Peptides against a protein of PDB entry 4N78. Designs and how they scored, part 265

Target 1, 186 residues: chain A of PDB entry 4N78
Amino acid sequence: HFQVICRLLGYQGIAVVMEELLKVVKSLLQGTILQYVKTLMEVMPKICRLPRHEYGSPGILEFFHHQLKDIVEYAELKTVCFQNLREVGNAILFCLLIEQSLSLEEVCDLLHAAPFQNILPRVHVKEGERLDAKMKRLESKYAPLHLVPLIERLGTPQQIAIAREGDLLTKERLCCGLSMFEVILT
Target 2, 155 residues: chain B of PDB entry 4N78
Amino acid sequence: MAELQMLLEEEIPGGRRALFDSYTNLERVADYCENNYIQSADKQRALEETKAYTTQSLASVAYLINTLANNVLQMLDIQASQLRRMESSINHISQTVDIHKEKVARREIGILTTNKNTSRTHKIIAPANLERPVRYIRKPIDYTILDDIGHGVKW

## One batch from the design tools (peptide; made by RFdiffusion4, then SolubleMPNN)

Design b2_p26_2_s3 (from b2_p26_2, 11 letters changed)
Fold by OpenDDE base, seed 2:
Structure b2_p26_2_s3 (fold): chain B 186 residues (1-186), chain C 155 residues (1-155), chain A 26 residues (1-26)
Amino acid sequence: as target 1 above (186 residues)
Amino acid sequence: as target 2 above (155 residues)
Amino acid sequence: STEDLIELIIERYRESTIKYFESLLK
């Protein structure tokens, strides 16, 4: 589903969606969640000591449950605050999945374009063969497929310019060094 | 453009008219040849003359048809070339626009991106003072409080 | 006269024929 969304929206659509999600998250964090956090801080036990490890995980959980009983029983926390936190979580998850899907699409595009852009995979060399010689043979084999040099030789100046720009756009992908998700976490 | 105009307005219409005139003239020549053959005392000579006129007429018609056909073909070639040039121009414009749109889109999404950093894990510092545990009496935990927390599979 | 017309026709055809054959020889 996310792959389809990425294909349909493209860079423009994804940018718009991400921007709006960031606004929503910001609004939730600075508004309702902040207010609840402030309230919770006020009712939080001033002294909460770590229970002994001898109580085990259930005992420790019970201890904290007792200390936080008033907070857990706060109905608005459960209904409103947790809902808002879920929304934030969903938004973050959505952004992550969109970015991952976009990255996959970009990688696929790069892989498909590679033979035409003089990008050759590193060939596994069997024992006894020189890597350099094999790579040179591959380069020679795929040289006729290099689109930009071909167009530079046969095309009009306008075609050459377009080909160069297209080549550049094909190579310049977000997945190569950029992350949207890191911006969201910031 | 001047050549195309000349073909359309002068050469092709002129060729068509010439061909039409040739048709009418051929009919007259045929009538003449027929009458000449009937009236001539030397039928063999009349026949040879008719053959000569026929051959000449056919050659002339062939020339007219060939010339006209070539002019039409030339016209079509010129038009085809013009269309190809127009198509090329449109394609260039379209590609330029697409590239521009893509650049704009990339700028917009780029604003929402940062360089991929290998996040250094922050060291969690443990607090030093273990305070003495107070004896805690276990009360039964009611787990029903957690039923509303998370997308539990409704069985 | 019919004869004059025929001569005109013959002359026109001569010119066209000559041009045609000249074109074939090129």
Scores: peptide ipSAE 0.018, ipTM 0.628, DockQ to the pose 0.004
Fold by OpenDDE base, seed 1:
Structure b2_p26_2_s3 (fold): chain B 186 residues (1-186), chain C 155 residues (1-155), chain A 26 residues (1-26)
Amino acid sequence: as target 1 above (186 residues)
Amino acid sequence: as target 2 above (155 residues)
Amino acid sequence: STEDLIELIIERYRESTIKYFESLLK
């Protein structure tokens, strides 16, 4: 599903969606969630000492549950806060999945373009073969596929310009060095 | 443009008119040959004259048809060439617009990006160097396990 | 391998990509 979304939206659509999601997240965090957090902090026990180990794990858990009873009850009564937090989480996950899907799409495009852009895979060298000779043969084999040089030789000035720009756009993909998700996490 | 215009406005219509006029002339020739044969005391001579006129008429019609056909073909070739040029022009404009839109889109999405944190690895300049350190590529993580958290949205 | 090729591409275009997108923001 995310792959389809990425294909349909493209960079423009993805950017718009991401921006809107970020706005929503920001609004939730700075608004309702912040208010609830402030309220919860006010009711938080000022002094909460670690109980004695003799109470055992169940006893310790009950102790903390008792100390936080008011908070738990408040949170349970105020389901809006939890809902907003859930929405934030979903938004983050959505952004992550979009970026991953976009990256996959871009990588696929790069792979498909590679033979046309003088990008050759690493050659497996068998015993007795010279790597340089094999690479040279491979380069020679794919040389006719070099699109931009081909168009520069045979095309009109306008076609050459378009080809160069297209080549640039093909090469310069986000997945090569940029991340949106890292921005979201910041 | 001038050549196409001449073909459309002068040559082809003129050829069609000439062909039509030839029909009228051929009818007159036929009538003449018929009457000449009936009235002539020398039927053999009249027949030979008719054969001559028939041959001439066929040659004339063939010439007119061939000329007209060639002009039509030429017209179509010119029009096809013009259409191809127009198509090329439109495609060029379309591509230019698309590239521009893409640049705008990239600017917009670029605002939402930062540099990936990558460890310093040896730059791979030439694919021929198989011994160069392989950079770690993060594999996509399946986050479907998280779908049950929160709203439980599945994508 | 495909992975090696991807790595090669990414490494080759990493710096140029960063610069390209930075240039769009100017």
Scores: peptide ipSAE 0.321, ipTM 0.755, DockQ to the pose 0.706
Fold by OpenDDE base, seed 4:
Structure b2_p26_2_s3 (fold): chain B 186 residues (1-186), chain C 155 residues (1-155), chain A 26 residues (1-26)
Amino acid sequence: as target 1 above (186 residues)
Amino acid sequence: as target 2 above (155 residues)
Amino acid sequence: STEDLIELIIERYRESTIKYFESLLK
């Protein structure tokens, strides 16, 4: 599904969706979540001493449960605040999955373009074969497919310019070194 | 451009008119030949004259048709060439627009991206031995690095 | 007869036309 979304939206559509999601997340964080956090901070026990380790894990849990009883019983926290947090989480996950799907599409595009861009596939060298010889053979095999050099020889200056720009756009992909998800976390 | 205009406005219409005129002329020649044969005391001479006129008329018509056909073909070739040039221009514009749109789209999404902290700067410890110009075997771009990113989502 | 002559002319015309077209094919 995410692959289809990526194909349908393209770079521009994905950018728009991501921007809107970021706005929504920001709104949720700065609005309702912040307000609930402030309220929770007000009702938070001012002095929460670390229970003695002697009470064991269950006792410590019970202690914290007792100290936070009023917070845990706050119904609006469960219904509204947690829902907003879920929405934020879903938005983050969506962004992650979109980025992953986009990366896959970009990789596929790179792979498909590779024969035309003088990018040779990884050659599995069988035992006894010289890597250099195989590489030369592959280079020779794919040399006629190199689009930019071909157009540079046969094309008009305008065609050459377009071919170079197209080649550059094909090579420069987000998956090569950019992350959207890191920005979202930021 | 001047040639095409001349073909369209003068040569081809002129050729068509000439053919129509030739039709009228042929009818007159036919009438003349018929009457001449009927009225002539020397039927053999009249027949030879008719043959001569017929041959001349046919040659003339053939010439006119050939000339007109060649002009039409030339016109079509010029038009085809113009259409090809126009198509090339349109394609160029279309490609330019598409590239521009793509660049804009990439800029927009690029704003939402940051460089992946390749924290593992594996310091390519340049092996100390400086000397032998290791022929930069362009290591094929290991696209398998990208395989690890994509395998998780069977969605 | 005039009719025979006309037919002969038509036939010669046809032959001439055929020869002309044949010449164009060469």
Scores: peptide ipSAE 0.016, ipTM 0.582, DockQ to the pose 0.005
Fold by OpenDDE base, seed 5:
Structure b2_p26_2_s3 (fold): chain B 186 residues (1-186), chain C 155 residues (1-155), chain A 26 residues (1-26)
Amino acid sequence: as target 1 above (186 residues)
Amino acid sequence: as target 2 above (155 residues)
Amino acid sequence: STEDLIELIIERYRESTIKYFESLLK
């Protein structure tokens, strides 16, 4: 589903969606969630002493439950805060999944373009064969597929310009060095 | 362009007119040959003359048709070449527009990106001592001991 | 492996990609 969305929206569409999501998240965090957090901080006990370890884990839990009873009850009563947090979480997850899907698409494009851009896989050399010789043979074999050099040789100036720009766009993908998700987390 | 115009406006219409005129002339020649054959005392001579005129007329028509056909073919070739050039131009424009759109899109999405921190995921060396999960023996905790502590915080 | 190739491509274009997108923002 996310792959389809990525394909449909493209870079521009994804950017728009991400921007809007960021706005929504910011609004939720700085608005309603902040208000609830402030309210909760006001009702938090100022001094929460660690209960004696003698009470065991259940006793300690019960102690904290008692100390935080009003907070727990408040939080349970006001599901809005949790809903907003859920929305934020969903938005973050959505962004992550979109970025992952986009990265996959970009990687696929890069892989498909690789033979045309003089990017050759390292061939597993069997014992006794010179890696350099095999690589040279491969380079020679795929040399005619190098699109930009081919067009530079045979094409019109306009075609050359377009080919170079196209090549650049093909090579320069977000997945190579950029992350949207890291921006969302900051 | 000038050649195409000459073909369209002069050569092809001229060829068509010539062919039409040839048709009318052929009809006149046929009438003449028919009348000459009927009126001539020497029918063999008249027949030979008719044969000569027929051969000449057919050759003339064939020439006119061939010339016209060649001109039409040339016209079509020129037009085909023009269409190919137009197609190339359209493709160029289309590609330019697509590249531009892509650049704009990339700029927009780029604003939302930061450099990937290749933080070498330090292998969090999980401390080898997986402390055996202490089997939480659920000892029934007598919660009555906590009853005395909770009464003081009147919210 | 295809994975190795991907890593190679990514590494090769990493610096150029960063520069490219930075150039678009300017």
Scores: peptide ipSAE 0.304, ipTM 0.753, DockQ to the pose 0.639

Design b2_p26_2_s4 (from b2_p26_2, 11 letters changed)
Fold by OpenDDE base, seed 5:
Structure b2_p26_2_s4 (fold): chain B 186 residues (1-186), chain C 155 residues (1-155), chain A 26 residues (1-26)
Amino acid sequence: as target 1 above (186 residues)
Amino acid sequence: as target 2 above (155 residues)
Amino acid sequence: SEEDLIERIIERYRESTIEYFKKLLE
C-alpha cells in the first residue's frame, strides 16, 4: 500500500502530505498533549519515594496506585491524551513507512539506470580468471548503453542538455544521502 | 520553406492547369483527326496520322501526370519532414517541462530532508565474555504463598 | 550481490546528492 501511495503521490505529493502531517503533529504536541502534560505535572506527587521493600510487589503496586490514583482515574487522559499520542505515533510510523517505500522505489530506479550510467556490478570471478579482464569485457559490453555519452555524440545541443539534466535527476535521489524521518524526529 | 511554397503555389497548380489544357487540346486533336479521316481521300494515311497524334498525345499526358505526381510526392515528403521537426520540438518542450516539474518537486521534498547520519557501524564489539545466558530457571512462582494473605477481614 | 551493488551506488552518489539538494534549496 505504501509503495502504491509513493508512486501515486510522487515527490511533490509526498512533500505535501509530510508537511501537513508535521503540522498536525505539531498542533497535537503543542496543544492538547502539552496541556495534559502540564496538568499531569501539576497533579503529580512532588515526592514519590520508593516504598519499603517489606510491602512486597503487591504492596508496592498498591502504593503507586494510590499515589497515582488521581492520574489513573483521570478519564480524559485515556480517552483524549492517549488517543492524541496514538495519532502522533501513527503519523511518525506513516512517515517512516513512506520514506522506506520511497527509498525502495528510488533504489529500484538507480538499479535500472545503472547499466546506462556506466555503473557495473562486481562480477564474481571464478578461480583463475582475471577480475580486470572480466570487468573490461563487461564495460565493453555495456558501453553502447551509456546514454549521456551516446547523446553527446549524436544529439543536438538541446538533446544533450536534456540528457544531462535527466541523468542528474536519475542519479540524485533522496535515498543516497537524505532522510525525511530524521527531520521528523527532531 | 521556399521549395514547399513553390510546389504549392506554382508547380502543382501549374501542372494541374497543364493537364487541363492538355485535355482541351486532346479534344481538339481528336476533332481534327476525325475530320481529317472523313475528308481525306487516303484513309490509310489519315489513320496513320491519327495514330501518330494519339501516341504523341498519350506521351504528353503521361509526362504531365508523371511530373505532377513527382511534385506531389516531393510536397508530401517536405510536409512529412516538417511534421517530424514539429514533433521533435514538441517533445523537447515536453521534456523540458517535465524536468522543471521534477526540479520543483525535489525542492519541495528537499526542504523536509536532512543529511543521513552515517551511523558509524559501531563494531559491535562482541563482548568477549559470552556471558552464558543465565538460564532463567523459571522457578515456578509458587502462588500458594498468596493463599494465606487472602483471608478477608471478617469484620 | 544486488545488495552490494545498491550500497555502492548509494555511497557513490551520497555526496553528490547532498550537494545537489543543497543547491536546489539555495
Scores: peptide ipSAE 0.173, ipTM 0.695, DockQ to the pose 0.564
Fold by OpenDDE base, seed 3:
Structure b2_p26_2_s4 (fold): chain B 186 residues (1-186), chain C 155 residues (1-155), chain A 26 residues (1-26)
Amino acid sequence: as target 1 above (186 residues)
Amino acid sequence: as target 2 above (155 residues)
Amino acid sequence: SEEDLIERIIERYRESTIEYFKKLLE
């Protein structure tokens, strides 16, 4: 599903969606969540030390439950704050999945473009075959597919310019060195 | 351009008119030959004359048809060439626009990006099945698919 | 082999991509 979304939206659409999501996330974080966090900090016990290990897990849990009783019983925390946190989480996950899907699409594009850009797969040499000969054969096979040199030789100046720009755009994909998700996390 | 115009406005219409005139002339020649044969005392001579006129008329018509056909073919070739040039121009413009749009889109998404932390360890999982490049069908972007986002819909 | 190819392609274009987008945003 995310792959379809990425294909449909493209760079521009993805950018718009992510920008809007970021706005929503920021709004939630700076607004409602922040207010609840501040309120919670005010009502938090000033001194909450680790209980004695002698209480065991149930006793420790009960201890913390008692210390945080007022917070746990705060109905609005569950209904509003946790919902907002869920929304933030969903937005983050959505961005992650979009980026992953986009990266997959870009990788596919790079792979498909590779033969046209003089990028050849590593040749597996079988026993008895000369690596050099096999590489040369492979190069010869794909040499006619080198798009930019081909157009530079046969094309008009305008076609050459377009080919170069197209080649550049094909090479310079986000997945090669950039991340959107890291920006979202900052 | 001048050649195409001459073909369309002068040569082809002129050829069509000439062919039509030749048709009418053939009828006159036929009538003449018939009358000449009937009235002539020397039937053999009249027959030979008829053969000569018939051959000449047929040759003339054949020439006119051939000339007209060649002119029409030439016209079509010129038009086809013009269309190809137009197509090339449109294609160039289209590509230029697409490149520009892509650059704009990249700028927009670029502002939302930062450099990847070079973790040498991140194995890029290649998709197992390289989906064949589906023909790019420009479908309208339906954003309604996003309406279910946030409501726990498993995608 | 495909994975290796992808890694090589990405590594080859990593610096250029960063530079490209940096320039694009200036």
Scores: peptide ipSAE 0.367, ipTM 0.765, DockQ to the pose 0.636
Fold by OpenDDE base, seed 1:
Structure b2_p26_2_s4 (fold): chain B 186 residues (1-186), chain C 155 residues (1-155), chain A 26 residues (1-26)
Amino acid sequence: as target 1 above (186 residues)
Amino acid sequence: as target 2 above (155 residues)
Amino acid sequence: SEEDLIERIIERYRESTIEYFKKLLE
């Protein structure tokens, strides 16, 4: 599903969606969530000491439950806060999944373009064969597929310009060195 | 352009008129041959003359048809070449616009990006099926996949 | 082999991509 979304939206659509999601997240964090956090901080115990070991695990749990009773009661009454946190989480997850899907699409495009851009896979050398000879044969085999040089030789000046620009756009993909998700995490 | 114009305005219409005129001439020749055969005491001579006129008339019509056909074919070839040039121009414009749109889109998405941290441990796993359909069908976007993960954003 | 190819492609275009987008945003 996310792959289809990436294909449908393209770079522009993905950018728009992510910008809107960032706005929503910012609005939630700076608005409702901030207000709830401030309120919770006011209700938080000023001093919370570690209980004595003699109380055991159940007693320690009850102690902390008692110390946080007002917070728990407030949180239970104000389910909107948790809903907003879920929305933020969903937005982040959505961005992650979109980026991953986009990266897969871009990688696939790069792989498909590779033979046309003079990028060849590593040749497995069998015993007794020279690596250099195999590489030269492979290069010779795929040389006619080099699109930009081919167009430079046979095409019009306008076609050459478009081919070069297209080649550049094909090479310069986000997955090669850029991340959107890392920006979201900062 | 001048050649195409001459074909359309002069050569082809002229050829059509010539064929029409040939009809009138053929009718006159036929009438002459008929009358000559009836009036002539030497029927064999009259018949040979008729054969000669018929052969000449058929040859002339064949020539006119061939000339007209060649002119029409030439016209079509010129028009086809013009259409190909127009198509090439349209494609060039379309590609230029697409490249421009792509650059704009890349600027927009680029604002939302930062350099990847070089982590040696994260391998990009290629999908099992790398073959892509050349054409994509636009389908409604379904965000229900997020419903199973958590409650929140309504899409 | 495909994974190795992907890694090589990414490494080859990494710096150029960063530079390209940097210039695009200027």
Scores: peptide ipSAE 0.311, ipTM 0.750, DockQ to the pose 0.615
Fold by OpenDDE base, seed 2:
Structure b2_p26_2_s4 (fold): chain B 186 residues (1-186), chain C 155 residues (1-155), chain A 26 residues (1-26)
Amino acid sequence: as target 1 above (186 residues)
Amino acid sequence: as target 2 above (155 residues)
Amino acid sequence: SEEDLIERIIERYRESTIEYFKKLLE
């Protein structure tokens, strides 16, 4: 599903969606969540002594439940605050998944373009063959597929310009060095 | 452009008119040949003259048709070439616009990006000494050592 | 492997991509 969304939206559409999600997340964090956190901090017991280990795990749990009873019983926390946190979490996950899907698509494009851009796979050298000879043969085999040099030789100046720009756009993909998700986390 | 215009406005219409005129002339020639044959005392001569006129007329018509056909073909070739040039120009513009749109889109998404921190993939220097897995030579468990302990019931 | 090829491609274009987008934002 995310792959389809990425294909349909393209870079521009993804950017718009991401910007809006960031706005929503910011609004939730700075608004309702912040208010609830402030309220919770006010009602939080100032001194919470660790119960003696002798009470065991159930006793310790009961102790903390008692100390946090006011927080746990705060109905608005469960209904509003947790929902908002869930929304924030979902938004973050959505952004992550979109970026991952986009990266996969870009990688696929790069792989498909590689033979046309003089990027060759490393040849597994079988025992007894010279790596250099195999690479040279492979280069020679794929040389006719080099699109930009071919167009530079046979094309009009306008075609050459378009080919160069197209080649540049093909090479310069986000997945090569940029991340959107890191921006979201900051 | 001048050649195409000349073909469209002068040569092709002129050729069509010439062909029409030739048709009219052929009718006159036919009438003349018929009358000449009927009135001539020398039928053989009249027939030969008719053959000559017929051959000449057919050759003339064939020439006119061929010339007209060639002019039409030339016209079509010129038009086809013009259309191809227009198509090329349109394609170029379209591609330029698409590239521009892509650049704009990339700018927009680029604002939302930061450099990937290359986690220095610590080359897990595979310790060079991959201790060859000591071939666990399964020493055949010599079960004969157990022969002395088990008082096997001699059946 | 395809994975190795991908890594090489990404590494090759990493600096150029960063520079490209930087210039685009300027």
Scores: peptide ipSAE 0.292, ipTM 0.747, DockQ to the pose 0.558; fails the geometry check

